# Peptides against a protein of PDB entry 6TME, part 23

Target 1, 324 residues: chain A of PDB entry 6TME
Amino acid sequence: NRLKRAYIALQAWKKAFYSDPFNTAANWVGPDVCSYKGVFCAPALDDPSVLVVAGIDLNHADIAGYLPPELGLLTDVALFHVNSNRFCGVIPKSLSKLTLMYEFDVSNNRFVGPFPTVALSWPSLKFLDIRYNDFEGKLPPEIFDKDLDAIFLNNNRFESTIPETIGKSTASVVTFAHNKFSGCIPKTIGQMKNLNEIVFIGNNLSGCLPNEIGSLNNVTVFDASSNGFVGSLPSTLSGLANVEQMDFSYNKFTGFVTDNICKLPKLSNFTFSYNFFNGEAQSCVPGSSQEKQFDDTSNCLQNRPNQKSAKECLPVVSRPVDCS
Target 2, 324 residues: chain A of PDB entry 6TME as posed
Amino acid sequence: NRLKRAYIALQAWKKAFYSDPFNTAANWVGPDVCSYKGVFCAPALDDPSVLVVAGIDLNHADIFGYLPPELGLLTDVALFHVNSNRFCGVIPKSLSKLTLMYEFDVSNNRFVGPFPTVALSWPSLKFLDIRYNDFEGKLPPEIFDKDLDAIFLNNNRFESTIPETIGKSTASVVTFAHNKFSGCIPKTIGQMKNLNEIVFIGNNLSGCLPNEIGSLNNVTVFDASSNGFVGSLPSTLSGLANVEQMDFSYNKFTGFVTDNICKLPKLSNFTFSYNFFNGEAQSCVPGSSQEKQFDDTSNCLQNRPNQKSAKECLPVVSRPVDCS

## One batch from the design tools (peptide; made by RFdiffusion4, then SolubleMPNN)

Design b1_p9_6_s4 (from b1_p9_6, 6 letters changed)
Fold by OpenDDE base, seed 2:
Formats: sequence, structure tokens, C-alpha cells
Structure b1_p9_6_s4 (fold): chain B 324 residues (1-324), chain A 9 residues (1-9)
Amino acid sequence: as target 1 above (324 residues)
Amino acid sequence: ATAAEEEKK
């Protein structure tokens, strides 16, 4: 009976394919759905004697089509990996019936519409990858109430502010890059536990960096490049004991880049180019270390190459933003 | 771009 429902769902999905360049669904014929390419069966959790469809893996299949509502019949699916396809439309609300959903990867597709709120209905979700789509609108605050290990949101059309609930996230990796997020980074960011990588690249974020960033002791990658951040770098960044890659380039930062930042013990790459910094410690100078790479290009530094003109610097440097 | 941005399963 469960496999019959899966058959109905998978046949509806095959019918929703516009193009299957690798003939991935060519063997999707007959009732034996467990033999279908990219379909994985396992014993049901509630009855080990019953075989169910537990996973879908159609990664890199380049399939054009959409997700039909009949996919909601795949009630035993815990792994749904369909990245690097050409699926379009919206994520069906009927997927709320997939209560075992553990990993959901729809990245690198052509999905549109608001954030797929159906993902919030899955109680056991651990991995969410929706990057490289055309999802738009506000990010729901509830996303960070989920016990997710990874949250990939980059390369979409998300707007509005980053939710204050970010501090509740236990994700090791969070990407916001290449969206339309605006406003400040929430101060609650410092409450994130288990964070290793966070990426804000290429948004419309502004204001001062919150001091609470310095509480992210486990972060190895912190990239806030290509935004509208202002003020000085927080002195609390000296608390980033494990940061390896740090990028603040292409912002409107001012002030002095301190030794406490440039001497971070695990720091390998620190890019602070294309800002309005008016001073740097000797430890921040490119070439000052063999084990660290720095880029101070296009700031307001004295006696350094490739800096902004006094004409460009003076209006900004003379009016430093007070972040206190 | 970071490794996290480009990573595909």
C-alpha cells in the first residue's frame, strides 16, 4: 500500500518532467519503485517488514519540470536531494505530509515564490539547502527555531532584515550571501552555538557590526564583504579564536585595524580592502607575515599603495560613525 | 565566494 502511493507520486512526477537529458527516469516504469533510478527504499521505521521509499537522489540530473502535489504521497521520505536540476514553480504544500524529512536539498534549481514554509512543518529537519534559486520575500523568523545543522540560503532574492531569532540557531553553517537582505546584523548573533561558517556576502546590510560577533568562538569563516557596513571594527573581534577566513571588503568601515584582530591565532586570510580605514597596525600590513595573507587595498591608509585619494577619503573619514 | 556557498551534495 505504501509503495503503491509512492508509485502514484513518482509517476505523477515523471509526468511533470519537461526534459530529462540523462534519461534518469527512463526506468521509472512499473510498480517496482525501489528499482527506479534515484529512488532508495528501506525498511519502514514503524514496521521493518514493510519496504518504503525512504530517499530520493536526483542530484545533477539536469531535469526540467516541476514538483507536483502528488509528491505528498511519499510520506516515508527522509532524504530529498534534487539539486542541480531545472525544476521550477513552488515547493508543494503537500510535502507537509513528509513528516520524516531529515535532509531537504533543492539547491541550484529554478524555484520561485516566498520561502517554502512547508520546510518549517518538518519536525526532524536537520539539513536545509535552498540556495541558487529565486525564492523571494521575507525570511521567516521560525527558520532559526529549527534544530538545523546547516542553512543554505545564498543566491536567492530574499529581502527584509535578518531575523533576531538567528541567535537561536545551532547550525554550523549559515549562508545569506547574494540576496537582498537589509538592516543590521542582529546582536543576537553572538548567541549562536556551534557556528563554524557564516556568510553575508553581497547583500544590502548596513549599520555597525554588533560587538557580539566576538562571542563566536568556533567560527572559522566570517565573510561580511560587499555590504554597506559602517563604523569601526568591533574590538571584540579579538575573541574569534578559531577564525581562519575573515572578509570585510567592499564596505564603508572606518577607523583603525588593530593588532588584536590581525594577530588572531588561526587567522590565515584577512581581507579588509575597499573600505575607508585610516590606519592599520603593523601586523595587518600585507607581507608582514608569511603565514597570514592580508589585503588593505583601496582604503585611506597612509604610506600604503593603491589607496583612495584624499578627496575620496576626507568626506567619510572626517565623519566617523559612532557605533557606541 | 566561500567553500560553503559553492558546496554541492
Scores: peptide ipSAE 0.036, ipTM 0.777, DockQ to the pose 0.248
Fold by OpenDDE base, seed 5:
Structure b1_p9_6_s4 (fold): chain B 324 residues (1-324), chain A 9 residues (1-9)
Amino acid sequence: as target 1 above (324 residues)
Amino acid sequence: ATAAEEEKK
């Protein structure tokens, strides 16, 4: 019965393929769905004597098509990996029936529409990868109420602010890069307990960096480059005891880059180029360390190469934003 | 590092 439902779903999906260049679904014939390429069966959790479709892996299949609503019949699927295809349209709301969903990877596709809120309905979801699509609109605050290990949102069309609920996230990796997020980074960011990597690259974020970033003791990668951030770097960044990669380039930061930041014990790469910094500690100077790489290019630094002109610097440096 | 985390193909 469960495999029969799976058969209906998979046949509907095959019908929804516009192109299957590798003939991935060529063997998707007959009732034995467990033999289908990219379909993985396992004993059902509720009855080990029953075989069910537990996973889909169509990664890198370059399939063009859409996800039909009949996929909601795959009620035993816990792993859904279909990255690097050419699937288009929206994520079907019928996938709410996939209550065992654990890993959902639809990255590198052509999905459109709002955030797939159906993902919020999955109680056991741990991995969400929707990057490299055309999802748009607001990020629902509830995404961070999920007990996710990883949240990949980069390279989409998301707009609006980053939800304050971000502080509730237990994710080790969160990517916001290459969207249209605006506003400030929420102060609640410092409440993220398990964060290792966070990437804000290439958004429309603005304002001052919250001091609470310094509470991210486990962060190894912090990239806030290519935004509209202003003010000085928070002195609390000295608390980033495990940061290895830090990038603040291509913003509107001002002030002095301190020793306390550049001497962070695990810091390997610190890029603060293309800002309006008017001073840096000796420890921040490129070439000052054999173990650390720095880039101070295109700031307002004196006696450093490749800096902005006085004409470019004076209007900004003379009017520093007070973040206090 | 950031690019490696962002990229998937």
Scores: peptide ipSAE 0.036, ipTM 0.766, DockQ to the pose 0.315; fails the geometry check
Fold by OpenDDE base, seed 1:
Structure b1_p9_6_s4 (fold): chain B 324 residues (1-324), chain A 9 residues (1-9)
Amino acid sequence: as target 1 above (324 residues)
Amino acid sequence: ATAAEEEKK
């Protein structure tokens, strides 16, 4: 009976395909859904004698179509991987019935509408990848209350501020890049105890960087480039003992880039170009280290190449933002 | 772009 429901769902989905250039669904014929290309069956968790559809993998199939509501009949699916297709429309609310959902990857598609709040209904979700779509509107705060390992939101149309609940996240990787997020980074960011990589690149974020960033002891990648951040870099960044890649380029930062930042023990790349920094320690100078790469281009530094003119610098440097 | 941005499964 469970496979019969799966058959109904999968046949409805096949009918929702506008184009299948690789003929991925060509063998999606007949009741033996476990033989369907990209469909994976496993023994049911509640009854090992029953075979159920446990996973979908249609990655890189270039399928054009939409997700029909009948997909809600796939109640045993824990892995749903459909990235790199041309699926459009919205994520069906009927997917709330997929209570075993563990990994949900709809990245690199043409999905639209608000954040798919149905993802919040999945109690066991660990991996959420919705990047490279056209999702819009605000990010629900509840996303960070979930015990996720990875949250990929980049390359969408999300707006509004980053929720204060971010500090509750246990994710190792969170991407906000290439959206329309605005406002400040929440001070609660320092409470992200498992964070390894966080990317803010290419948003409309502003204000001062919170001092609490320095509490992110496990961070290896921190990219805040291409925003509207102001003020000095927090002195607490000296606490980033494991940071390897750090990018603050293309902002409106001012002040002095200190030794304590540039001498971070694991730092391999530090880009702070295209800001209004008016000084840097010798340890921050490009070429000063063999094991570290720095970029100080297009700042307000004296005696350095490729800097902004005094005319460009003076109005900004003379009005430093106090972040204290 | 960081590896996290570009990584695809």
Scores: peptide ipSAE 0.037, ipTM 0.774, DockQ to the pose 0.286
Fold by OpenDDE base, seed 3:
Structure b1_p9_6_s4 (fold): chain B 324 residues (1-324), chain A 9 residues (1-9)
Amino acid sequence: as target 1 above (324 residues)
Amino acid sequence: ATAAEEEKK
């Protein structure tokens, strides 16, 4: 019975393919769905004597098409990996029936519409990858209430502010890069106890960096480049004991880059170029260390190469933003 | 760009 439902779903999906360049679905014929390319069966969790469709892997198949509502019949699917295709349209609400969903990867497709809120209905979801699509609108705050290991949102059309609920996230990796997010980074960010990598690249974020960033003890990658951040770097960044890659480039930061930041024990690369910093410690100077790489290009530093002109610097440096 | 930004599963 379960495999019959799976057959209906998979045949509906095959009909929804506009192009299958690698003939991935060529063998999607007949009732033996467990033999279908990219379809994986396993014993059902509730009855080991019953075989069910537990996973889909169509990664890199370059398939053009859409996800039909009949996919909601795949109620035993825990792994859904369909990245690097040309699927379009929206994520069907009928996928709410896939209550065992554990990993959902629809990255690098042509999906549109708002955030796929159906993902919030999956109680056991651990991995969410929706990057490299055309999803738009607000990020629902509830995404960070879920016990996710990874949240990939980059390269979409998401707008509005980052939810304050971010501090509730247990994810090790979160990407916001290349969206249209605006406003400040929430102060609650410091509550992300398991965070290893966070990326804000190429948004419209602004304001001062919250001091609470310094509480991210497990962070190895922190990239806030290509935004509209202002003020000085928080002194609390000295608390980033495990940071290896840090990028603040292409912002509007001012003030002095301190020894306490540049001497972070695990720091490998620190890029703070294309800002309005008016001073740096000797430990921040490119070439000062063999173990660390720095970039101070295009700031307002004295006696350094490739800096902004006084004409560009003076209007900004003379009016530092007070983040206190 | 970071590895996390570009990696595909």
Scores: peptide ipSAE 0.038, ipTM 0.773, DockQ to the pose 0.253; fails the geometry check

Design b1_p9_7_s1 (from b1_p9_7, 3 letters changed)
Fold by OpenDDE base, seed 5:
Structure b1_p9_7_s1 (fold): chain B 324 residues (1-324), chain A 9 residues (1-9)
Amino acid sequence: as target 1 above (324 residues)
Amino acid sequence: PSALELARS
C-alpha cells in the first residue's frame, strides 16, 4: 500500500516533467518504484519487513517541471535531493505529510514564491538547502527554531530583516548571501553556539556590527562584505579566536583597524577593502605577515597605495558613525 | 574556504 502511494506520486511527478534531457524517468514504469532511477527504498522504520521509498536523488538531472501535490504521498521519504534541475513553481504544502524529512535539497532550481514554510513542519529536518532559487519575501523567524545543521538561503530574493531568532540556531553553516536582506544584524547573533561559517555577502544590511559577534568563538568564516555597514569594527572581534576567513569589504566602515583584530590567532585572510577606514595597525598592512593575507585597498589610509581620494574620504571620515 | 558555492555542484 505504501509503495502503491509512492507509485501514484512518482507517476504524477513524471507527468509533471516538461523536459527530461537525460531520460532519468525513462524507467519510471510499472509498480516497482524501487527500481526507478533516483528512487531509493529502505526498510520502513515501523516495519523492517516492508520496503518504502525513503529517498529521492535527482541531483543534476536538468529536469524541467514542477513538484505536483501528489508528492505528499511519499510519506516515508527522509532524503529529498533534487539539486540542479529546472523545477519551477512552489514547494507543495502537501509535503507536510513527509514527517520523516531529514535532508531537503532543492537548490539550483527555479522555485518561486515565499519561503517554503512546509519545511518548518518537518520535525526531524537537519539539512535545508534552498539556495539558488527565486524564493522571495520574509524569512520566517521559526526557521532558526529548527535544529538544523546547515541553512543555505543564498542567491534568492529574500527581503526584510534577519530575524532575531537567529541566536537560537544551532546550525554550523548559515548563508544569507545574495539576497535582499536589510536592517541590522541582530545582537542575538552572538548566541549561535555552534556556528562555524556565516556569510552575509551582497545584501542590503546596514547599521553597526553588533558587539556580540565577538562571542562567536567557533566561527571560522565570517563574511559581511558588500553591504551597507557603518561605524567602526567592534573591538570585541578580538574574541574570534578561530576565525580564519574574515571579509568586511565593500561597506562603509570607518575608524581604525586594530592590532587586536589583525593578530587574531587563526586569521588567514582578512579583507577590509573598499571602506572608509582611516587607519590601520602595522599588523594589518598587507605583506606584514607571511601567514596572513590582508587587503586594505580603497580605504582612507595614509601612505598606502590604491586608496580613496581625500575628496571622497573627508566627508565620511570627518563624520564617523558612533555605534555606542 | 567558504561553504558558499557560486555554481552548481
Scores: peptide ipSAE 0.035, ipTM 0.766, DockQ to the pose 0.393
Fold by OpenDDE base, seed 4:
Structure b1_p9_7_s1 (fold): chain B 324 residues (1-324), chain A 9 residues (1-9)
Amino acid sequence: as target 1 above (324 residues)
Amino acid sequence: PSALELARS
């Protein structure tokens, strides 16, 4: 039966633990898997009279080990939360059998290898958190074909470009931060109709910001700091009617920071420090508003404190990148 | 707060 299969899976997993400092699996003994700490049972969807393992929650257990292939026997699991452990290895392909997977959180572990493509096989997946691991290689374009609410990819070893399919994403939150992504932000970004927060911090992204960013009407947080972006800020950024937090710091932007950006109605914090901007509107000056916080540090602005030297500014400012 | 500041589930 289903619980017997679950027992086999969970015992195999317990065997795969190298360290269990909080003795989380101490009670993982015997056939009554529904009493196991961190294991949650519910009536099966296809037969309410049958009890099945529907969820795993081992968050913050500091368990060292790996995920054995026998976990594929947990075919009724919809919630898999094992963040903040020390699990290593790869995500087993056998998890493709978990067709009810709804939330998958393996964040803050020591997983390695390429993107866990098994996540793409789950038709009902809504939440994917793989941040703070050692996943590497290319991000599969198909990830954005999934009807996900949240996609957390930050603090990994992903490289190459961001897929053009990003525009298909229905996620409200997407994080790319602290990877090795390169290339331009796809123009299709403007098609992300449900986007509230997107973070590109600390990658190798470059080129001009696409004008289509201005179409992100629902975005409240846009952070593109610590990259290699060039050119002027798109004038279409005036369309970000709901943006509250905006960060373009630590790039290679040039040009003039305009009123229509700094006067965005919901803007609370706008950081454009450590660039090569050579002008800013009065509304962009730090201290100009009590309701808004600005940082213009380390640009090429005249009559402002803590700016770059003329020697550093001149070669960049005199050769602005034309993004048109 | 940004998405990075969100608490882990």
Scores: peptide ipSAE 0.036, ipTM 0.762, DockQ to the pose 0.359
Fold by OpenDDE base, seed 3:
Structure b1_p9_7_s1 (fold): chain B 324 residues (1-324), chain A 9 residues (1-9)
Amino acid sequence: as target 1 above (324 residues)
Amino acid sequence: PSALELARS
């Protein structure tokens, strides 16, 4: 009996709660699991006459506890939303039995350990949100082989390089922000044909920006701020026909910020502050446009306010990195 | 609504 298995799983989970400040699981009593708060039943896909637990929504419940292996008994769950809790430990490998998993949101918790590779075992997964946790180690390349619509990885402890397989991703939104990623952005990034938003904020990324970024014609948000990027901005950025928000601030970029970038047709905000740019086109000057907002603060620009000193600029500007 | 829909709204 599927509901009996669900009962076993849910009771094991309730037992794994250390704190339930909103008494969310107060009604988790008895065999009628479909009446449990945060538990949602639906007709089974293979037999519409049978009710199964199809979804869990415990968002914002502030529950402290862990995910017990018995959760693997919830084999009919397609939606698992438990964000904004205080769950700790690791994601159980037993969740591999949840082959219908479609949306997995464990964001804003206290999960630890390596990337939850069990997520890679779910063939129908479309939404993965593991942001605001303490996941660590390398990002498995296989994540980008999956047909995901969104990948939220920000605010974790992931390290090493971004996999070359990123170009295979069909995700519209990908966040890497506030991790410990290092190395260069892969040149394959330009192959992300469905990408709308990508965020690299606050990592240890370095090297030159790939020219292939200019191939991201669907991108509306591109944020590479607070890294260690060097060299000039790729001239191919003129190809970002739909970019609205672009941020390259807090890097080590040099060279000239061109008209072709600042005159992008959909550009609303372009921040390139806190770099070592030694020139900018008139179209890039803050206040030059009513429909666009620019920030050129703390560069090596002449005749602009709030720039770096010559002492700070000269060592970097005199030795520009050649990205060709 | 799905989490994805909510995130995009």
Scores: peptide ipSAE 0.032, ipTM 0.761, DockQ to the pose 0.101
Fold by OpenDDE base, seed 1:
Structure b1_p9_7_s1 (fold): chain B 324 residues (1-324), chain A 9 residues (1-9)
Amino acid sequence: as target 1 above (324 residues)
Amino acid sequence: PSALELARS
């Protein structure tokens, strides 16, 4: 009976395909859904004698179509990977019935609408990838209440502020890049206990960086480039003992780039170009280290190449933002 | 390498 429901769902989905360039669903015929290409069966958790559809993998199938509501009949699916297709429309609310959802990857598609709040209904979700779509609107604060290992939100149309609940996240990787987020980075960011990589690239974020960033002792990648951040870099950044890649380029930062930041023990690349920094420690100078790469291009630094003109610098440098 | 460069599959 469970496989019968799966059959109904999968046939409905096949009918929802507008294009299947690789004929992925060519063998999606008949009741033996476990033989369908991209469909994986396993013994049911509640009854090992029953075979159920536990996973979908249609990655890189270039399928055009939409997700019909009948997909909600796939109640045993724990792995749903359909990245790199051309699926459009919205994520069906009927997927709330997939209570075993563990990994949900719909990245690199053409989905639209608000954040798929149905993802919040999955109690066991550990991996959420919705990047490279056209999702829009506000990010629900509840996303960070989930015990997720990874949250990929980049390359969408999300706007508004980043929820303060971010500090509750246990994710090791979080991407906000290439959206329309605005406002400040919440001070609660320092409470992200498992964070390894966080990317804010290419948003409309502004204000001062919170001092609490320095509490992210496990972070290896911190990229806040291409935003509207102002003020000086927090002195607490000296606490980023494991940071390897750090990028603050293309902002409106001012002040002095300190020795304590540039001498971070694991730092391999530090880019702070295209800002309004008016000084840097010798340890921050590109070429000063064989182990580290720095980029100080297009700042307001003295005796350095490729800097902004005095005309560009003076109006900004003379009116530094006090982040205190 | 950053999170943006992670494999999509």
Scores: peptide ipSAE 0.033, ipTM 0.757, DockQ to the pose 0.362

